Peptides against a protein of PDB entry 4GXB. Designs and how they scored, part 200

Target 1, 277 residues: chain A of PDB entry 4GXB
Amino acid sequence: VPTEEVSLEVLLSNGQKVLVNVLTSDQTEDVLEAVAAKLDLPDDLIGYFSLFLVREKEDGAFSFVRKLQEFELPYVSVTSLRSQEYKIVLRKSYWDSAYDDDVMENRVGLNLLYAQTVSDIERGWILVTKEQHRQLKSLQEKVSKKEFLRLAQTLRHYGYLRFDACVADFPEKDCPVVVSAGNSELSLQLRLPGQQLREGSFRVTRMRCWRVTSSVPLPSGSTSSPGRGRGEVRLELAFEYLMSKDRLQWVTITSPQAIMMSICLQSMVDELMVKKS

## One batch from the design tools (peptide; made by RFdiffusion4, then SolubleMPNN)

Design b2_p28_3_s3 (from b2_p28_3, 11 letters changed)
Fold by OpenDDE base, seed 5:
Structure b2_p28_3_s3 (fold): chain B 277 residues (1-277), chain A 28 residues (1-28)
Amino acid sequence: as target 1 above (277 residues)
Amino acid sequence: PPKVVKVELPLAPGESENVLYLNPVFEP
């Protein structure tokens, strides 16, 4: 792509549009800095956020595709897909809520966290009781952003990234699940018709390894997943989990977001390593 | 600190990617 100045749209979690003038050759960090400057986010807080490639659904929800890598050209990455459904989203990129304290000290940082948290609650990524919902609404009406976040930090799946409904082979083959990543774990919520929500928590520290596989089903292959036509790419995330002492078991998730799940795992591992150093 | 080790695995028929990540924070 020729180097030229372009207007790039970056979305916040709440769908707010941030327009930045960048070069088509600008890398992810350059674009992130431009967004930060546009928002008046201090330079020392830029590292707490990342740019993500997402697919916008009809309902306005975001399906996270992947984190944009440092070497990528965000303009090219989004435009090469030739679909208006793909967007670039700014989101916090750390997992430990303790880092919220650093970000919340700044007005812009506070606003970003607040907007993200409101959106995550509205989308059902953060699980809220009726009473908690009432309290959150009251705080929102008062525009008490700090208090809102403090309450939100106590909520189930605060800071988690929720994925689209997919399939896993745990606890049984072809189980419909909703996967969420956060707090150094993958949460697998079973969506069985008529059954109570069962959650499996898989801590990253109990994963020996994980694998990402991209495959095209062979015509002769018996594993016709219902609804996937011949030639559709299948993405899988498998992880080897320590179920009990000296007992490792593979768990496989079949999802178009397998790459994003792997990125989350890597990111959680990286953060844990920083804490151990 | 030991980083996540990325290993490209051999591809089975129909596979275009097979990547293994070794977890340095694994606690056996």
Scores: peptide ipSAE 0.594, ipTM 0.936, DockQ to the pose 0.763
Fold by OpenDDE base, seed 4:
Structure b2_p28_3_s3 (fold): chain B 277 residues (1-277), chain A 28 residues (1-28)
Amino acid sequence: as target 1 above (277 residues)
Amino acid sequence: PPKVVKVELPLAPGESENVLYLNPVFEP
């Protein structure tokens, strides 16, 4: 792509649009800096955020595709897909809520976290009771962003990234699940017919390894699984988990977001490594 | 500090990518 100045749209978690003028040759960090400058986010807080490629659903929800890598050209990455549903989103990129304290000290950082948290609650990524919802609403009405965040930090799945409904082989084959990543775990929410909601917590420290596999289903003569058209790429994330003492078991998630899940695992591991240093 | 190690695995028929990530924070 020839180097030229372009207008690039970057969305916040709540769908707010940030327009930045960048070069088509600008790398991810250059674009991130441009967004930060547009928002008046201090340089020392830029590192707490990342740019993500997402697919916007019809309802305005975001399906996270991947984190943009350092070497990428965000303009090219998004436009090459030739679909208006793909967007670039700015979101916080750390997992430990303790880092919120650093970000919240700045007005812009506070606003970003607040907007993201409100959005995550509205989208059902953060789970709230009726009473908690009432309290949150009261705090919103008072525009008490810090208190809002402090309450939100105590809520179930605060800071988690929720994925689209997918399928896992745990606890049973072809089990419909909703996966969420956060707090150094993958949470698998199971909605079994006639059963109460079950949640499986898979801590990253109990994962020996994980694998990402991309495959094209071979035309098997007999059982064409009716739902996947011939030739569709199947993505799977499998992780080897320590279920009990000396018992490792593979858990496989079939999802078009398998790559994003893997990125989350890597990111959580990296953060844990930093804490150990 | 040790980072996640990415290992490219052999491809089975129909696979286009098979990548293993070794977890350095695994606690056996």
Scores: peptide ipSAE 0.536, ipTM 0.914, DockQ to the pose 0.790
Fold by OpenDDE base, seed 1:
Structure b2_p28_3_s3 (fold): chain B 277 residues (1-277), chain A 28 residues (1-28)
Amino acid sequence: as target 1 above (277 residues)
Amino acid sequence: PPKVVKVELPLAPGESENVLYLNPVFEP
C-alpha cells in the first residue's frame, strides 16, 4: 500500500470517536501514540492501553476479535476486512486493578477508566446488585469519578472482558456458556435449562497449557451444527486444567473468539510473570 | 522472565491451525 495520509477512527469503550490523522504505513504503536496525543494522554501512560479489533454488533455492543500486534498496520488491518462492522477500540490492557492507581493520577487517564467502567457496567460485564447500582448512579450524578472507580473496583468481574455466548464441553457436552476473562482466570457462567446460573472459575495458575484450533468441518461429518453453514471456520480454545491433585482434564470452548480468549490468557500470564520478577 | 511457549502442532484433516501454549506459571 502506498504511504498516504489518512483519517482513522478509533473508538473508546463507550463508543466515543477519536479521529486521528496517520500514515497508512503507521504501525500499532504509532497509531496508539497519535490517539494518546489527540486525547492529551501523557506518554508514560500509553503502555497501560492497547488497540483492539472489534466487531460492532447491531445493538452497538463490541465483540472483541483480537488485540492489534506491534507489527500490524491498524489502517490496513481494519480496512482489509471490507466491512464497516469492524472497528478499532482503545481499552486498558492490564488486569491488576492496582495499576488503576497510576492511571487515575492523570485527568485523562481517570476519564478513560471512568468511561470504560461505566460502559462495562451498562453492558452487564461488571455484575452489580440493585443497591450497588443505586450507589453507582448516585456517584455518576455527582460526577465523582474517583469514588465511582473505587466502588467499581470492589464489584464482581471488575476489569473482566466478557465474550459472546458460546459452547463448552464442561460440565456437560454442548453446554451454553458465557466466558469472561480477568483476575488471572476464565469465568464460565453456565445457563442450564431449569437450573440456576452456575459459575465455574478456572485459574490460569492451574492451567498446564491451552490450545487454539481452527478447522473447517469435512463434508462427510454428519455433525451439522445446525447454525453453521457448510464451510464455516470453527474455532476452539481447549485448556488442560488441574481439577484436583494429580488430575488433569481438558476443557474445550467452541467460540469465534477463541483467539481473543487465548490472547487474554497470554496477557494474564505475562502480567503474572512481571509480578514474580 | 519465562514466556509462554508457543508450539505449532500437526494439523488433522480440515484443520488450518493447531497451536499449543505451554504455561510457565502453572503450579502443579
Scores: peptide ipSAE 0.599, ipTM 0.940, DockQ to the pose 0.803
Fold by OpenDDE base, seed 3:
Structure b2_p28_3_s3 (fold): chain B 277 residues (1-277), chain A 28 residues (1-28)
Amino acid sequence: as target 1 above (277 residues)
Amino acid sequence: PPKVVKVELPLAPGESENVLYLNPVFEP
């Protein structure tokens, strides 16, 4: 691809647009640095954020597709899809809320975390009680960003990435679930009548291995699953989990976001390894 | 069960193997 100067749009979690002038040949880190410079984010905080490829849904919500890798060319990665629904989003890329302390010391870092957290709450990624919601709104009205974040850090699924509704074979086959990744776990939530949530927690430390597979239904199979065309590719994330002593069980999640889930798993493991070293 | 062709997705460059050593501390 010929090297050309282009304008690239990068979104924050709240949908704020950041326009950067980059080369088509600029890699992910180059673009990230350009975004950081545009936002006046200091260099030492760049590593706390990553660029993600997302699909913007009709309601404005983001479905995370994958993290952009170091070797990728973000402009090419997003434009090659030839769909305006695909966007590049800047988001924090660590899991332990303790790292918020480092980021919050800077005005720009604080603003980024605040915007992300507000968005995550508004989208229902972070679970809040009525009272907590009232408190958060009060703090938001006062523009008390630090206090807002401190309260938010105590909330259920703070720092989690929430995926689109999908299907798992846990606790039973073909179970509709909402998967969230964070705090070194995958949370599989079942929505029960009355807005009650049943949650299965799968800690990454108890995962022996995981894999992502792509599958295509064979046309000769009589069981077309309702709603998927015979030619629709199915992505699955499967992980082998230590359920109890000497009992390993495979859990399989069927989701178009299986790749993103695996990226989250790897990222959580990597962070844990850094902490142990 | 539906007949399905499954393909394992290759690891991207720089990704570690998706095999973890279980921490014995978390064994019940």
Scores: peptide ipSAE 0.009, ipTM 0.439, DockQ to the pose 0.079

Design b2_p28_3_s4 (from b2_p28_3, 11 letters changed)
Fold by OpenDDE base, seed 2:
Structure b2_p28_3_s4 (fold): chain B 277 residues (1-277), chain A 28 residues (1-28)
Amino acid sequence: as target 1 above (277 residues)
Amino acid sequence: PPKVEKVELPLKPGESENVLYLNPVFEP
């Protein structure tokens, strides 16, 4: 692609549009810096955020596809898909809420975290009780962003990324599940027929490894998942988990977001390694 | 710090990607 100046749209978690003028040859970091400059985010806070490729659903919700890579050209990556459903989103890229303290000290950082958190609550990514919801609404009405975030940090699945409903082989084959990544774990929420909502927590420190597989079902293969047309790409994330002492078991998630789940695992591991150093 | 190790595995028929990630923070 020839190097040209272009206008690129980047969305915040709340759907706010940030228009930046960039070169078609600008890499992910260059675009991120341009977005930061447009928002007046200090240079020392840029590293707390990343650009993500998402698919916007009909309801305006974002389905995260992947994190944009360092050597990627964001303009080319989004435009090459030839669909207006694909967007670039700015989001915080750390998992430990302790890093919120650094970001919250800046007005722009505080606003970004607040907007993201409000959106995550509205989307049901963060789980709230009726009383907690009342408290959050009161703080939102008062525009008390710091207090709002402090309360939000105590909530279940704060800082988690929620994925679209998918299928896992845990606890049984072909179980419908909702996967969320955060706090150095994968959370699998499921409801079996006639049962209450159950959650399986899979800590990253108990995963020996994980695998991402992309495949096209062969016509003769009996494993026609009933909902996917013949020839559609099937993505799977499998992880080998320490269920008990000396007992490893594979858990497999079938999801179009398997790559994004793997990216989350890598990111959580990397953050844990930094903390141990 | 040590990073996640990525290993590309042999592809089965119909597979286009098969990647294994080894976890350095695994605690047995």
Scores: peptide ipSAE 0.629, ipTM 0.949, DockQ to the pose 0.795
Fold by OpenDDE base, seed 3:
Structure b2_p28_3_s4 (fold): chain B 277 residues (1-277), chain A 28 residues (1-28)
Amino acid sequence: as target 1 above (277 residues)
Amino acid sequence: PPKVEKVELPLKPGESENVLYLNPVFEP
């Protein structure tokens, strides 16, 4: 791609648009620095955020596709898809809420965390009771961002990334599930016919390994699940989990977001390694 | 620090990607 100056749109979690002038040859870090400069985010806080490729749904919700890698060219990565549904989003890229303390001491960092948290609550990624919702609304009306975040940090699935509804082979084959990643785990929420909502927690420390598979169903396989058209790419995330003492079992998630789930696992592992060092 | 080890596995018919990640924080 020839090197040219272009205007690139980067979205915040709340849908706010940040326009930056970059080169088509600028890598992910260069674009991230340009966004930080535009927002007046200090250089020492840039490392707490990342750029993500997302697909904007009809309801305005974001389906996370992947984190942009260091060697990528964000302008090329988003424009090559030739669809206006794809966007670049700035989001925090750490899992431990203790790092919020470093970020929220800066006005811009505080605003970014606040906007993300409000959006995550509005989208139902963070689970709230009626009373908690009332308290959060009161704090939002008062524009008490620090107090809002302190309350939000206590909520179920704070800091989690929620994925689109997908299918797993656990606890039963072809079970519809909602996966969320956070707090060094994958949370699988499922509702079996006639049963209450169940949540399975899969801690990353109990995963021996995971695998990502991309496949195209062969024409001769009559057992194509009725909903996937012949020839659609199937992405799977499988992980080998220690269910009990000396009992490993594979769990397979079939999702277009399997790559993003794997990126989350890698990121959670990396953060745990930093804490152990 | 130890990193996640990435291993590319042999592809079955119809597969375009098969990547295994070994978890260094696994506690058996």
Scores: peptide ipSAE 0.629, ipTM 0.949, DockQ to the pose 0.782
Fold by OpenDDE base, seed 1:
Structure b2_p28_3_s4 (fold): chain B 277 residues (1-277), chain A 28 residues (1-28)
Amino acid sequence: as target 1 above (277 residues)
Amino acid sequence: PPKVEKVELPLKPGESENVLYLNPVFEP
C-alpha cells in the first residue's frame, strides 16, 4: 500500500470516537502514540493501554477479536477486513488493579479508566449487587471518578474481559458457557438445565499449557449441524489444568474468540513473570 | 524473564493451525 495520510477512527470502551491523522504505514505503536497525543495522555502512561481489533455487534457491544501486534499496520488491519463492523478500540492492557493507581494520577488516565469501568458495568462484564449499583450510581451522579473506581475495584470481575457466549466440554460435553479472563484466571460461568448459575475458576498458575486450534470441519456424511455452513472455521482453546494433586485434565472451549482468550492468557502470564522478576 | 514458549504441533486433516503454549508460571 502506498504511504498516504489517512484519518483513522479509534474507539474508547464507551464508544467515544477518537479521530487521528496517521500514515497508512504507521505501526501499532505509532497509532497508539497518535491517539495518546489526541487525548493529551502523557507518554509515560501510553504503555498501560493497547489497541484491540473488535467486531461491533448490532447492540453496540464489542466482541474482542485480538490485540493488535507491534508489527501490524492498524489502518491496513482494519480496512482489509472490508466490513464496517470491525473497529479499533483503546483499552487498558494490564490486569493488576494496583496499576490503576499510576494511571489515576493523571486526569486523562483517570477519565479513560472511568469511562471503561462505567462501560464494563453497563455491559454486565463487572458483576454488581443492587446495593452496589445504587452506590455506583450515586458516585456517578456526583462525578466522583476516583471514588467510583475505588468502589469498582472491589467488585466481582473488575478488570476482566468478558467473551461472547460459547461452548465448553466442562463440566459436561457441549456445555454453554460465558468465559471471562482476569485476575490471572479464566472464569467459566454456566447454567445447566434446571440448575443455578455455576462458576468454574481456572487459575493460570494451575494450567500446564494451552492450545489454540483452527480447523475446518470435514464434510462428514452425517447432518452437519445446520447452523455452521460448509467451510466455517472452528476455533478452539484447550488448556491442561491441574484439577487435583497429580491429576491433569484437558478443558476445551470452542469459540471464535479462542485466539483472544489465548492472548489474554499470554498477557496474564507475562504480567505475573514481571512481578516475579 | 521466561516467556511463554510456543510450539507448532502437527496438523490433523482439516486443521490449519495447532499451536501449543507452555506456561512458565505453572505450579505443579
Scores: peptide ipSAE 0.629, ipTM 0.949, DockQ to the pose 0.803
Fold by OpenDDE base, seed 5:
Structure b2_p28_3_s4 (fold): chain B 277 residues (1-277), chain A 28 residues (1-28)
Amino acid sequence: as target 1 above (277 residues)
Amino acid sequence: PPKVEKVELPLKPGESENVLYLNPVFEP
């Protein structure tokens, strides 16, 4: 692609648009720096955020596709998909809420975390009780962003990334699940027929390994589910989990977001390794 | 610090990607 100056739209978690002038040849970090500059985010806080490729749904919700890699050209990555549904989103890229303290010290950082958290609550990524929701609304009305975040940090699935509904082979084959990544785990929420909502917590420290597979189903004579057209790419995330002492079991998630799930696992592992060093 | 090790696995028919990630923080 020829090097040209372009206007690139980057969205915040709340859908706020940040327009930056960049080169088509600018890499992910260059674009991130441009966004930071536009927002007046200090350089020392840039590392707490990343650019993500997302698909905007009809309801305005974001389906995270992947984190943009360092070598990528964000303008090319988003425009090459030839769909206006794909957007670049700025989001925090750490998992430990302790890092919020560093980010919250800055007005811009605080605003970014606040906007993200509000959005995550509104989208149902963070789980709230009626009473907690009342408290959060009261804090929003007071525009007390710090207090809002402090309360939010105590909420279930704070800091988690929620994925679209997908399928897992656990606890049963072809089980509909909602996967969320955060707090060094994958949370699988499922509701079996006639049963209460159950959550399976899979801690990263109990995963020996994980695997990402991309495949095109071969025309096998078996009734392919009518919705997957012949030739649709199937993505799977499988992880080998220590279910009990000396008992490893594979769990497989079939999801178009399998790559993003793997990126989350890698990121959580990396953060844990930094803490152990 | 040790990073996640990425291993590309042999592809079965119809597979375009098969990548194994070894977890350094695994606690057996």
Scores: peptide ipSAE 0.628, ipTM 0.949, DockQ to the pose 0.795

Design b2_p28_4_s1 (from b2_p28_4, 13 letters changed)
Fold by OpenDDE base, seed 4:
Structure b2_p28_4_s1 (fold): chain B 277 residues (1-277), chain A 28 residues (1-28)
Amino acid sequence: as target 1 above (277 residues)
Amino acid sequence: PLYLVAEFYTPEDLFETDPEPFELKELP
């Protein structure tokens, strides 16, 4: 792609649009810096955020595809998909809520975390009780962003990334699940027939390994995954989990977001390594 | 056909060796 000056749209989690003038040859960091400059985010806080490629659904929800890597050209990455449903989103790029303290000391950082958190709650990524909801709404009405975040930090799945409904082979084959990544784990929420909602918390520190696979199902009278057409590429995330002492078990998630899930796991491991060093 | 896209391993210093047994939790 020839080097040209272009206007690139980057969205916040709440859908707020940030337009930046960049070169088509600008890499992810260059674009991120441009976005930061537009928002007046200080340089020392840029590292707490990343650019993500997402697919915007009809209802406006974001399906995260992957994190943009440093070597990528965001303009090319998004436009090459030849679909307007693909967007670039700015989101915080850490898991430990302790890092919120660093970010929220700055007004812009605080605003970004606040907007993201509000959006995550509205989208049901963060789970709240009625009482918590009341408290959050009160704080939101007062625009008490710091207090809002402090309360939100105590909520179930705070800081988690929620994926589209998919299928796992756990606890049984072809089990519909909702996967969320956060707090150094993959949370699988599921409801088996005749049972109440259950959650499995799979900590990355108990995953010996994980892998992403791609396959094309053979033509058959039915598809292995509900909602998928014949011949469609199927992505899977499989991880070998230490269920108990000396007992490893493979768990496989079938999802178009398997790559993103893997990226989350990688990011979690990286963060944990940094904290231990 | 099945293709391996990528495989990753948790570092040994992060991997827990004696965890409490995994359980599915019922949510209210």
Scores: peptide ipSAE 0.608, ipTM 0.950, DockQ to the pose 0.780
Fold by OpenDDE base, seed 5:
Structure b2_p28_4_s1 (fold): chain B 277 residues (1-277), chain A 28 residues (1-28)
Amino acid sequence: as target 1 above (277 residues)
Amino acid sequence: PLYLVAEFYTPEDLFETDPEPFELKELP
């Protein structure tokens, strides 16, 4: 793509559109800075956010594909997919809610966190009780953003990314699961026939390693995903987990979002390393 | 065919070696 000035649309978590004028050759950080400038987000807070490639679903929800890397050209990355369903989204990119304190000190940062949190609750990414929902609604009506966030920070799966329903080989083969990433873990929610809803919290600190694989199913093989035809590419995330002392077990998740899951794990590890240093 | 896209290791400094046994928890 020749270098030229273009108008690029970047969405917030709530679907708000931010239009920025950038060059087609601008890298991810350049675009991020442009978005920050457009929003009047201070430079020192830019690092708390990232640009993500997402697929907008029919209901308007976002299916996260991956984080845009530093070397990427966001304009090219999104337009090359030749589909209007793909969008670029701005979202906070840290996991520890303690960093919210830094972001919330700024009006723009506060607004961004608030909008994201409201959206996450509305989409069911953050789990709330009826009473909590009532309290949140009251605070939202009062436009008490700080209090809203303080309450939200205590909620289950606050700060998590929720993925589309997929399949895992744990606790049994071909088990439908809902995976969420947050708080340095992958949370797997599942309900086996005749059983209650269960959750497994797989902390990244107990993952010895993880890998992403790509495969094409054999013609005679059954697909784990009902919507996948024969010959379609299958992505898997497999991690070797320390289930107990000296007991490692592989867990494999089959999902088109396997890459995004891996990126989350990488990001979690990076954040933990920063904290430790 | 199966292809490895990427493989990552948790740093030794972060890896827990003596954790409590993993358990699936029932949710209400």
Scores: peptide ipSAE 0.607, ipTM 0.950, DockQ to the pose 0.781
Fold by OpenDDE base, seed 1:
Structure b2_p28_4_s1 (fold): chain B 277 residues (1-277), chain A 28 residues (1-28)
Amino acid sequence: as target 1 above (277 residues)
Amino acid sequence: PLYLVAEFYTPEDLFETDPEPFELKELP
């Protein structure tokens, strides 16, 4: 791609559009810096955010595909897909809510966290009770962003990334699940017939290893899933989990977002390693 | 055909060796 100046659209979690003028040859960090400058986010807070490739669903929700890597050219990465459904999104990229304290000290950082949190609640990524919802709405009406975030930090799945509904082989084969990543874990929510909603919390510190696999199903009537075309790639995330002392078990999640899930796990491990050092 | 895209291991110093047994929890 020839080097030229282009206007690139980057979205916030709430769908707000940030237009930046960049070069087609600008790498991820260059684009991120341009976005930060446009938002007036200070340089020392840039590292708390990342650019993500997402697919915008019909309802306007974002399906996270992957984090853009340092060597990538965001303009090329998004335009090469040749679909308007793909967008670049700015989102916080740390897991420990303690880092919110650093970001919240800045007006722009506070606004970004607030907008993201409001969006996550509205999308059902953060789980709230009726009473909590009332309290949040009250704070939102008062535009008390700091207090709103403090309350939100106590909520279930605060800081989690929610994935599209998918399938796992746990606790039984072909079990529909909703996976969320956060707090150094993968949370699997599921409801078996006649049962209540249940959650399995799989801590990354109990995963011996994990892997992403890709396969192409053979043309057969039994392997045809709704919406899947012939020869469509199947992605899976499998992790070997320490269920109890000296008892390892493989858990496999079948999802188009398997790569993103793996990226989340690696990111969690990296953050834990930094904190432990 | 199945292809391995990537495989990762949790560092030894982070890996828990004697955890409480895993269980599914009911949500209210």
Scores: peptide ipSAE 0.608, ipTM 0.951, DockQ to the pose 0.798
Fold by OpenDDE base, seed 3:
Structure b2_p28_4_s1 (fold): chain B 277 residues (1-277), chain A 28 residues (1-28)
Amino acid sequence: as target 1 above (277 residues)
Amino acid sequence: PLYLVAEFYTPEDLFETDPEPFELKELP
């Protein structure tokens, strides 16, 4: 692609549009810096955020496809998909809520976290009780952003990325699950027939390894995963988990967001490594 | 056919060796 100046749209979690003028040859960090400049986010806070490729669903929800890598050209990455449903989204890229303290010290950082958190609650990514919801709404009406975030930080799945409903082979084959990534884990929520809602918390520190696989089922033979047509590419995330001492077990998640899940795991590991160093 | 796209290993210093047994938890 020839180098030229273009207008690129980057969305915040709340759908706010940030238009930046960049070069088609600008890499992810260049675009991120442009977005930061547009928002007046200080340079020392840029590292707390990343650009993500998402697919906007009909209901306006974002399905995260992947994190844009440093070598990518965001304009090309999104434009090459030739679909208006694909967007670039700015979101915080750390997991430990302790880092919120650094970001919240800045007005722009605070606003970004606030917007993201409001969106996450509205979309059901953060789980709230009725009473908590009332409290949050009250704080939102008062525009008490710091207090709102402090309360939100205590809520279930705060800081998690929720994926679209998918299927896992745990605890049973072809089990419908909702996967969320956060707090150095993959949370698998599931409800078997006649049973209560259950959660499996798979900590990355108990994953010996994980892998992403791709397969193409034959049109006239194999059972495709629910929601996938025959012959379509099927992505899976499999991880080998230490269920107990000296007991490893593979768990496989079938999801078109398998790559994003893997990226989350990588990011979690990276963050933990930083903390230990 | 099945293709391996990528495989990752948890660093040894992060990997737990003697964890409590995994359990599914019921949610309220």
Scores: peptide ipSAE 0.607, ipTM 0.950, DockQ to the pose 0.806

